# Designs tried in a protein design run: peptides against a protein of PDB entry 8YR4. Part 56

Target 1, 309 residues: chain A of PDB entry 8YR4
Amino acid sequence: PRGSPALQLVVLICLGLMGLERALNVLVPIFYRNIVNLLTEKAPWNSLAWTVTSYVFLKFLQGGGTGSTGFVSNLRTFLWIRVQQFTSRRVELLIFSHLHELSLRWHLGRRTGEVLRIADRGTSSVTGLLSYLVFNVIPTLADIIIGIIYFSMFFNAWFGLIVFLCMSLYLTLTIVVTEWRTKFRRAMNTQENATRARAVDSLLNFETVKYYNAESYEVERYREAIIKYQGLEWKSSASLVLLNQTQNLVIGLGLLAGSLLCAYFVTEQKLQVGDYVLFGTYIIQLYMPLNWFGTYYRMIQTNFIDMEN

## One batch from the design tools (peptide; made by RFdiffusion4, then SolubleMPNN)

Design b2_p13_2_s3 (from b2_p13_2, 7 letters changed)
Fold by OpenDDE base, seed 5:
Structure b2_p13_2_s3 (fold): chain B 309 residues (1-309), chain A 13 residues (1-13)
Amino acid sequence: as target 1 above (309 residues)
Amino acid sequence: DPVSFDEVFPLKF
C-alpha cells in the first residue's frame, strides 16, 4: 500500500504471521511425534503432561492446518481487513475516474448497468486474485518445499523423493485436469446464458405469447433448454469428481509408499513409532490445502482470461 | 458490442 506507513507495517506483520504459520506446520507434527514416543517409552507423567500442553497450545495457534481457523490465521485475516479495504477502494476509484475520462459518445453507446457490472467484476477479480495468490497458493508451495527439505534432512532421502514425486504429480494432474474441465465449464456457461436469454425474451413478449395461447410451447422450449443445460452441468460436476478422485488416488499412493517405508524402518529400529505418525500427519496436512488448489487455479486462470478479453 | 474489460479496466497487469 503506497502512502500509508501504518498499512505497510500491517502488511509486514501479516507476512511475519504467514512465516509463523509455516513454522507451526512443522512444529505441531514434531510435538505429536514426541507424545507418541513418550507414551511408547512409558515416560514420567510430568514430561508427558508438559509435552501434551505444549502440543495443544501450538495446535490452538495453528488450527486444523492450512485454511483452518487457527489463532494465527484469524489474527492475520483480522489485520488484513484494512489492507483489503484500501486495495478495493483504490481499484474502485481508479475505474470510476477512468470511466469519467471516457467520451460522452462512449457512454451513450453503452448500458450504465453493464459498465458497473464489469467494474464490480474487475474489482472483485483483482482483490480475489491477490488474496488467493498471497494466502493460499504461495503458502501451499512453501509448505511443500519445507516438507521436502524436512523429510530429506531428518528421515531419509527416499522420503523427500516420495513427497517430491507425489506433490509434483499432484500439481501437474491438477493443472492438466483443470484445463480439460474448463471446456465443460465454458459450454455450461454459454448454455446457461442462452437459457436465460430465452426466458427473458419469452417474458418480454408475454402479450404475444398470451395472444397466440403459446404458453405451453414456450414452457416446453424452456424445459428443453434446461435439460440441455443440466446435461452440460452434469459433465462439469462429473469432471470435478474425477479431479477430486484423481487427487485422492495420488495422495493415497504417496501415503501408501511412505507409510510402508516408515513401517519398514520402524521394524529395522532406524525410526521410532512416533516418526510413522509424524509422516502420516504431515502428508494429511499438505493434502488439505492442495484439495482446493484446483479451485484456486481455475479462479486464477478464469480471472486472467476475463482480464485479457 | 459487448463492453470489453480492457475499455473499462485501465490496469494492465
Scores: peptide ipSAE 0.045, ipTM 0.738, DockQ to the pose 0.026
Fold by OpenDDE base, seed 2:
Structure b2_p13_2_s3 (fold): chain B 309 residues (1-309), chain A 13 residues (1-13)
Amino acid sequence: as target 1 above (309 residues)
Amino acid sequence: DPVSFDEVFPLKF
């Protein structure tokens, strides 16, 4: 942000916290591995208790799961509120200034409420898009790269290859299936708007419908429009289930291949039992944010299309 | 006609 050194410092702190989240995503599985190894070795209680306490503290900082936010993520989100407000206000003022530069003829031909709705949508789309890119998409891609590097360095090149192939296939299929399902969603939204327009027109012309005793006819036309909508809604919903199942299958196959290979190397005494648990835990951690990747990609694509319209 | 955002902001991407 130009002109506010305080907001520049907040941005740098938020970037530092994002780096800390990436470090926690590696450290949490490592500490969990160490607990499993210490339990297997029947280590002294003092060493085990310290490692467990450290793990729980790191897990509190990281958070976990779909929808649970860690302390570091919450602190980042809290600090980012001021940056978001500054960015939103700057975009709103740029939009407002540009609207005042437009010709009187342009303003006289349009309803003020439509112009304001465009300004609000434009501001929301730009700020939302930037937030999703910076806080969800880029960090998820970084975590995948860090994961590939980690497994390639500390396990074997085969584990790095499995993670690379699994994540590359996952991302590719997520994009392809999301683009495919976007056609069904657009068709659904178009039919929803058409069904709503017919209902509004029928209700606005209520007196005319009563004059002609056409209520049963309008109800039947509305039923047909609903059935047509539900046919498109089913395709949209079924395509989402297909996306989720395809994603689950790819991760399941990657987890199977890597877990079997890890179990084999544990049997050959090349890896420890904790390394098996680490691999499974780390793959699940990579999978959790990736479930939302298709949603983020679609939101990004929609926001770009809404900026082009 | 719904005002196109492009008419307000010709964002040449």
Scores: peptide ipSAE 0.008, ipTM 0.395, DockQ to the pose 0.026; fails the geometry check
Fold by OpenDDE base, seed 1:
Structure b2_p13_2_s3 (fold): chain B 309 residues (1-309), chain A 13 residues (1-13)
Amino acid sequence: as target 1 above (309 residues)
Amino acid sequence: DPVSFDEVFPLKF
């Protein structure tokens, strides 16, 4: 943010907290591994209790699950409120200034409520896009890269290769299937708007409809429009189920291959039992944010198209 | 099911 050194410091603190979240995503599985190894070795209670307490504290800082924010993420979100408000206000003022620079002919053809709706959509689109890029997309890609490096260095190059191939295939299929389904969503939204417009026009002309006793005709035309909408909705929803199932299959195959390889190396005493648990835990941690990646990609794509129009 | 984020948080466009 230009002009506020305080907000610049808050941005740097938020970036530092994002780095801490990436470190926690590696440390939490490592401490969980260490607990399993200490239990297997029948280690003294004092060492075990300290490691368990440290793990639970790190897990509190990290959080766990889809949409459950840990302490660090909540603190980041809290600090970011002022930066978001500053960014939103700046984008809103830029859009508003640009609207005032447009020709009188552009304004005479548009209703004031439509112009305000375009300004509000533009502001929400840009601020949403920036928030999703910074807090979801970039961190998820960083966690994948960190995972590939970690498994390649501390386990074996084969584990890094499995994670690389699994995540690369997952991301590629997510993008391709999301682009393919976008046409069904656009067709659905266009038909929804057309169905709504027809209902509004019929209700605004209710006197004419009543004069001609055409109520049954208007209801039948509305029913036909709903059936056409539902046929497009079904294609959209079915394509989402197909995406989710494809994603689950790719992760399932990656988890199977890596878990079998890890189990084999544990039987050969090259890895410990805790390393098997670490691998499974880390893959599940990567999978949780990736479920939203297709939604973020679609939102990014929609928001760019809505900014060009 | 990973509900589309649009279904959980309808961005009021």
Scores: peptide ipSAE 0.015, ipTM 0.550, DockQ to the pose 0.124
Fold by OpenDDE base, seed 3:
Structure b2_p13_2_s3 (fold): chain B 309 residues (1-309), chain A 13 residues (1-13)
Amino acid sequence: as target 1 above (309 residues)
Amino acid sequence: DPVSFDEVFPLKF
């Protein structure tokens, strides 16, 4: 936000909190490892209790699942409200100013409600795109990179390679399958709009339909449109299941390879039992946001296309 | 139509 030092400071604080989330994503598995090692060694209760309490506190800061419920994430989201509002208002004012610079002929040829809808879509697309990039895509990519570095430095280069190959394959297949799915989704949305338009047209012409006693004919035409829609919906949904299963398979193979290698190194006394638990925990943490990556990619692609038009 | 936030982020509740 140019021109507001206060909002610039809020952005810097939000970036700092994002950095803290990345650190927590590494620390939480480490503390969980340490608990497992202390339990295995039958360590004194005081050391164990301190480590467990510290882990629970770090887990409270990180949150569970998608990371959206952690204290740090909630604080970031709270602080970002003002930045989002500033950005939205700035985009709305730019669009509104541009609309007033357009020729009278352009305005006379369009319905005011359509113009407003285009403006609202444009604002939503820009603000949505920015939010997805900054808060979901970039952090997820950063966590992957941090993971590769961490495993390469603190375990063995083989673990870093497994994570690299797994995540690279996952991202590549996610993009390719998502692009392949986009055609089915576009066809579905087009048929949905056509089905809706037919229903609206039939209802707007209600008097004519009644005059000709054509209700059964209009219902049958609507049924045919629904069946055609459902055939496209099925293709869209089935392609989503295929994407999810492909993603699950890639993560499963990466988890298998890394878990077997970790188990082997534990048997060779090169790693501790806690390190096995750390690997599994960390991979699961990387997997959770990655499930959404295909959706983020699709939204980014849609929002870019909607901004070019 | 912008995919609803719920379609994009199905929060598994």
Scores: peptide ipSAE 0.007, ipTM 0.498, DockQ to the pose 0.221; fails the geometry check

Design b2_p13_2_s4 (from b2_p13_2, 7 letters changed)
Fold by OpenDDE base, seed 2:
Structure b2_p13_2_s4 (fold): chain B 309 residues (1-309), chain A 13 residues (1-13)
Amino acid sequence: as target 1 above (309 residues)
Amino acid sequence: DEEEFDPVYPLVF
């Protein structure tokens, strides 16, 4: 933000908090490993209690249990409100100023409500796109890279390869299946709009429908439109279940391969029992934000198309 | 058109 040093400082603090979230995503599994190792070794209560307390504190900072937001994420979101409001207002004023530069002939050809709708769509699309890129997509990709590096350095190159292949396959299939399902969603939305338009037209022409005793005919036409809509809705919903199941299978296979390999290395005394628990915990943490990746990808595409219009 | 925020994952509440 040019012109406000206070908002520039808030942006830098938010970037620092994002870096802290990445560090917490590595530290939380490590502390959980250390608890399991200390329990296995029957370590003194004081060492165990300190490690557990530290883990719980780090977990409070991180969040991420069952979709719970952590303290660091909440603090970042709170600080970002002022930056978002400043950015939104600046985009709105730029769009509004540009609308006033347009010719009187353009304004006379448009309804005032359509002009406002263009301004609101443009602002929401720009601010939404920026927020999804900065706070969801970039951090998720960074966590994946950090995870691959971590497993390659601290376990073995085979674990880094399993994570790399699993995550690459997951992302690729998520994109491909999301693009494939987009056609069913577009067809559903088009048929929904057509079904709504028929209902509105029948209700606006209510006097004519009554004059001809055509109520049963209009109800049957509406029923046919609903059945056609539900056939497209089923395809959209079934394609979503297929996406989720495909993602679950990729995760399940990656977890199976990595867990078996980890268990094998624990039996050979090359890894500790805590390292098995770390692997499972860390992989689950990497997959939690990836569940939303298909949603973010779709929203980015929609917002990009809405910015071009 | 309010494209309803159709989350790819139903929050199984």
Scores: peptide ipSAE 0.008, ipTM 0.496, DockQ to the pose 0.358; fails the geometry check
Fold by OpenDDE base, seed 1:
Structure b2_p13_2_s4 (fold): chain B 309 residues (1-309), chain A 13 residues (1-13)
Amino acid sequence: as target 1 above (309 residues)
Amino acid sequence: DEEEFDPVYPLVF
């Protein structure tokens, strides 16, 4: 934010909290591993109780697997409200100023309510895009990279390769299937708008429909429009189930391969029982935000289209 | 075009 040193400090604190969230995503599985190892070794109660208390405290700071419910995430979201309000107001004023710089001929061709709606869509698209990129997309990609590095350094290069291949395949399939689905969604929305417009036009011309006793004809035309809509809706919904199932299969195969490899290294005494639990816990933590990646990708595409209009 | 923001809610586990 140019012109407010206080808001610049809040942005730096929010970036520091984002770094802390990434550190917690690594530390929480490590402390859980240490608990399992201490239980396996029959360690003294005082050491176990301290490690459990530390784990629960770190888990409170991290929150649930969605990354939105932890103390650090809530504090970041709270601090970000002022930055978002400043950014929104700045974009809104820039769009409003630009609208006043446009020619009288441009304004005479449009209704004032349509112009305001374009301004509101433009502000929402820019602020939404910024929020999704900074708080969801970039952190998720960072957690994947940190995970690959961690497993490559502390376990074996094969674990880093499994995570890399699994996450790369997951992201690639998510993008490709989401782009394929976007065609069905656009066709559905266009047919919904056309079906609604026909219903509105029939009701606005109610007197004419009554004069010609054409009610049965208008109802049948509306039925045909609904059937056509439902055929597109089914394709959209079925393509979503296919995306979710494909994502689940890729993660399931990655979890299977990595869990079998980890179990094998534990039987060879190269890894501890806690390392098996760490691997499973860490992969599940990486998977939870990735479920939203297809949604974020679609949101980004919609927001870019809404900025070009 | 009003592409209503239909959030694809992931299957919340």
Scores: peptide ipSAE 0.014, ipTM 0.513, DockQ to the pose 0.350; fails the geometry check
Fold by OpenDDE base, seed 4:
Structure b2_p13_2_s4 (fold): chain B 309 residues (1-309), chain A 13 residues (1-13)
Amino acid sequence: as target 1 above (309 residues)
Amino acid sequence: DEEEFDPVYPLVF
């Protein structure tokens, strides 16, 4: 944020916390590996207890990913509220100033409520876009890169390749299926608005509908609109299930290939039992944010389209 | 159009 050094410091702290979250995503699996190895080796209780305590503390800081926000993520979100409020207010004021610069002809052609709704959507689109890019998309991509580097350096180049291929295929399919799905979603939303508009029009003209005994006709027209909506809703929902299933299959295949390879390397005494557990834990940790990637990609696309309008 | 924010609930494992 230009003009507030305090908010700039908060942004830097939030970026530092994001870096800490990335470090935790690597450290938590490592400490879990170390616990499994120490248990396998029947290590002294003091070493085990220290490693377990450290793991639990790191896990508290990290949380459970998207389903359970960790302390660091919550602290970041809390600090970001002030930055978001400053950004929103700045965007709202810019939009509002721009609306006042528009021609009288533009204002006469629009309802005041529509103008306000455009301002609110424009603010929400910009602030949403920034939040999703900075806090979800960029971190997820960073975790993938860090994971590929980690597995390539500490396991074998084959593990890094499996993760790379799995994540690249996952991201590509997520984008392609999300773009395909967006057509059904837009058609659904358009038909929903049309269905709602028919209901509102019929209710606003209630006296006329009663005068002509047209109630059955309006009900049937509304029924036809609902059936058309539900046909598009079904396509939207079915396309979502297809996306999720495709994502699960890609991750499942990557997890299978990497787990089999890891198990083989453990049988060859090239890796420890803890390394198998690390691989599985780390892939699951990468997968949790990636499940939302299709949502984030769609929201980014929507927010760009809403900024162009 | 209010694109209802249908949060794509991923099938969270």
Scores: peptide ipSAE 0.013, ipTM 0.515, DockQ to the pose 0.447
Fold by OpenDDE base, seed 5:
Structure b2_p13_2_s4 (fold): chain B 309 residues (1-309), chain A 13 residues (1-13)
Amino acid sequence: as target 1 above (309 residues)
Amino acid sequence: DEEEFDPVYPLVF
């Protein structure tokens, strides 16, 4: 944000909090490993209680699964509200200024309500794109890279390779299947708009429909349009289930390969029981934000297309 | 409008 040193400081604090979230994503599995090792070794209660208390505190800072935001994430989101409002207002004012610079012929050819809706879409697309890139896409990619580095340094290089191959295949399949499903979504949205238009046209011509006693005919035409819509909706929804199942299969295979390799190294006394638990918990932790990657990719693609028009 | 909240992740029920 140009012109506000206070908002620049808030952005720097938010970036620092994002770095802290990445550190917590590594530390939480490590502390959980240490608890399992201390329990296995029958360690003194004081050491165990301190490690458990530290783990629970770190877990409070990190948060849980997709539905539970951690303290650090909530604090970041809270601080970001003012930055988002400043950015939105700046984009809205730039679009509004540009609309006033356009020719009278352009304004006479368009309905004012359509122009305003284009402006609102443009603002939401720019602010949404920036938020998805900064808070979802970049952090998820960073967590994957940090995970590969961690497993390559503290485990065997084979674990880093399994995570790399699993995550690369997951991301590639997510993109390819999301691009494929976009065809079904566009067809569904086009048929939805056509179904809504028919309902509006029938209701606007209500007097004519009543004059000809054509209510049953208009209801049947609307039923046919709904059945056609539901046939496209089913293809869209079925393609989403196929995406989710493909993602689940890739993560399941990566988890299987890595868990078998961990179990083998634990039997050879090269790794501890806690290291097996660390691997499983870390992979599951990476999986949760990755499920949304197809949504982020779609939103990014839509926002770019809407900015070119 | 409905396009914004179709998450690829099924758990947002």
Scores: peptide ipSAE 0.009, ipTM 0.504, DockQ to the pose 0.322

Design b2_p13_3_s1 (from b2_p13_3, 5 letters changed)
Fold by OpenDDE base, seed 5:
Structure b2_p13_3_s1 (fold): chain B 309 residues (1-309), chain A 13 residues (1-13)
Amino acid sequence: as target 1 above (309 residues)
Amino acid sequence: SESPDPVIVLDFS
């Protein structure tokens, strides 16, 4: 944010905390591996207790793998509130000043409530888009890249390749299926708006409906509109289940291939039992934020369309 | 999993 050095410092701290989250995403699986290896080796209690305590502390900082519940993520979110408010207010004031510069003829031709709704949508779309890009999309892509590098350096290059192929296929299918689903969602939203408009028009004309005893007819027309909406809603929901199942299949195949390869290397004494657990834990950790990627992509796409209008 | 659409409760209040 230009003009407040305090908010610029908060942005730098938030970026530093994002870097710390990336480090925790690598360290937590490593410490978990070390616990499993120490348990397998029947190591002394003191070494085990320190490693377990360190793991639990790192896990508290990281949270549940969704990135939303960790102490570091909560601290980042808390500090970011003031930055978001500053950015939102700046965008809102820019839109408001621009609306006041528009011709009287433009204002007379539009309902004031529609103008405010456009301004609010514009502000929320810009601030939301930036937040989703910076805090959800970019970190997830960074975690994938870090994962590929980590597995390529500390495991066999085949593990890095499996993660690369799995994540690339996952992202590609998520985008393609989400774009396909967007058509069903647009059709659903259009029918929802049409159904709502009919209900509002019927309620505004309730005196006429009462005069003609047309209440049963209006209810049946509304029922038909709801059934038509539910048919489109079902297509949207079914397409979401198909997306989720496709995503689960891709991750399942990647997990299967990598787990079998890891188990094979453990049987050959090239890897330890803890390395098998590390691989599974790391893949599941990468999968957790990716479950939301389709939602983020859809939100980004919706916000882009709302900014072009 | 069905990621529940985060209902951005656009608090239009």
Scores: peptide ipSAE 0.030, ipTM 0.582, DockQ to the pose 0.073; fails the geometry check
Fold by OpenDDE base, seed 4:
Structure b2_p13_3_s1 (fold): chain B 309 residues (1-309), chain A 13 residues (1-13)
Amino acid sequence: as target 1 above (309 residues)
Amino acid sequence: SESPDPVIVLDFS
């Protein structure tokens, strides 16, 4: 945003907070490892108490398993509201200006409510897309890369390979299944709009429907439209369950392979008990934002297609 | 899990 140095500073602060979240995602598992190791070694209370206090503070900054509940994430989200509003308003004004430049024939062929709905969808789509790319997609990819590097450097190359294979397979399947699901979702949304349009048309023509005693016929047509919608909704919902189960299976297999390898290296005295806990904690932390990756990818794909139309 | 699309309840009040 070239027009306000204050908003540029807020963007820089938000980027700094995103960097801090990445550091916290590494530090929290490390501190948790250290607690487990200190407990195992029966370390002196002073070192243990300091490490626990530091862990709890870092965990407060990071937040819980939803990622959105951490102090840093909340502060970022709060600061971003003003940037989002500025961006939204700018996109709305650009769309509105563009709509006024369109031919009179284009306006006469469309209902004002459809034009406004296109404008609102366009604004929400662009603003949402940018926010999801910057705050969810890029950070998630960064956390995966950081994780691979961390495990490869501080554990063994085998752990880095497991994380790499697991996350690569997860992302690939998420993309492929999400693209497949997008067809069902589009068909569902199209049928929803058609069903709603029929209901509105029937209700606007209420006097005519009543005059011809055609209420039963209109109800039957509406029922058929609902049944057709529900058939598409079921496909959309069932495909979502399939995506979620596929994702859970891939993460489960990665967690299993890595946990078994950790356990083996602990038995061989190459790793400590805390390192086993670190691996599990870190994989779960990577999994949490990845649960939404399919949603973000779909939103990205939808928003790009809505911009091409 | 995909969050359900926020049903933009266009509150046509």
Scores: peptide ipSAE 0.029, ipTM 0.561, DockQ to the pose 0.067
Fold by OpenDDE base, seed 2:
Structure b2_p13_3_s1 (fold): chain B 309 residues (1-309), chain A 13 residues (1-13)
Amino acid sequence: as target 1 above (309 residues)
Amino acid sequence: SESPDPVIVLDFS
């Protein structure tokens, strides 16, 4: 970003965080291997517990399955919002200024294409929703129930309880934070539509704007509308990062509690090293679809609202 | 976690 040293620093920090994510991708498997080795060697509990805690902390930083949900990725995403907004605003203003230089015939012909795009969004949303419910939401809930039953029967009731509490808290917080976030998204979409309408109206009146040499005034008015939009977009995007981080924290706590308990039972020879590997793998597998649950809930809620209007 | 890809968000507005 030219002209903003603060945004240049943010870009450098984001690049540094991307480098850290790559380091975590190497460190997490190493620590996991070390846990397996310590369990196999029947190492002292203190060494094992420290290594497990360190692993879970690194896994919290990395995120579960999709690197996009880790603390480092969330921090990168949060910091990147301002850089994205700067870039978007610059592109939008360049397009808008260029459109004012274009002839009347170009403006009259494009209005028909925009209306079609709004209609196509409505029909694709409903069909998409049903597919997401059937192929993603229902299977994910089934996998959670199967997981609770499996861990309760084959490990110990404590494992089933940990998975139950973790997943219940995850789902509850996902719903609550998603409902809270929906307010910011609605406000953003309303302001986006208003900003777009203002741009279209300005471009339809381009002859009048050109006659009065008001191009700079309309560009400034559009810039103000974009800044207002970007203020709402920031709230929406920041609320998403908060959702993702909350989800990551809940899974991290569940993984910590369950991994420590599993490691303890392996040290007492009640479970095998393979059972520890199974638990960690299974929890990560359950977490991966759950990452999308907030998206699915939002899509469900949006489509219900769009069907009521 | 919604994938932070704004592209998925834009298709449902």
Scores: peptide ipSAE 0.028, ipTM 0.611, DockQ to the pose 0.047; fails the geometry check
Fold by OpenDDE base, seed 3:
Structure b2_p13_3_s1 (fold): chain B 309 residues (1-309), chain A 13 residues (1-13)
Amino acid sequence: as target 1 above (309 residues)
Amino acid sequence: SESPDPVIVLDFS
């Protein structure tokens, strides 16, 4: 942010914390592997206790793999509040200044509530899009790339290939199914608004409905609108279940292929038992942020559409 | 705020 050195420092600290999260995402599985290997080798209690204590501390910093519950992520989120507020205020002031430069005819043709809603949508879309890209999408893609590199360097190249194929297929299917699902969600939202409008119009005209004894007719029309809405809601909900199941299937297949290959290499004494646990832990850790990827993709698309309107 | 669709994170814990 130009003009506040304090906010620039906060941005740099937040970027440093993001880098620390990436390091923790590699270190936590490594330390967990080391614990399993030390337990397998029946290592001295002192070495085991230090490694366990270090692991628990790193896991406290990392949190539950989504990043959202870790101390580092919470600290980043807390520090970012001021940057978000600065960005929001700057966008809001830019929109407000632009609205004041627009012709009187533009203002006379629009209701004040519509102008405010456009300003709020514009501010929310820009700040939301930026936050989702910087803190969720980019870090998740970075963690996948780091994972592929890690497995390719420290494991056999086949593990890097399995992770690459699994994550590429997961992302592709997530995008494709999310785009397909977005059509059902749009249809649902359109029918919800139409059903709500009918209810409001019927209630506002209750005197006319009473005069014509049309209460039963209006109730039946409202019931038909609800049934139509529920049919679209079911399609939206069923499409979400299909997305989740597809995601679980892809990760399950990747986990199966990699776990079998790891177990084979452990049997051949090329890898240790801890490396088997590392692979499973790392894949699950990559999976947790990816669960939200479809939501982020949809939010990005919605925010782009809301910026174009 | 559109409720984030609950990604049923099947907690396979």
Scores: peptide ipSAE 0.023, ipTM 0.640, DockQ to the pose 0.623

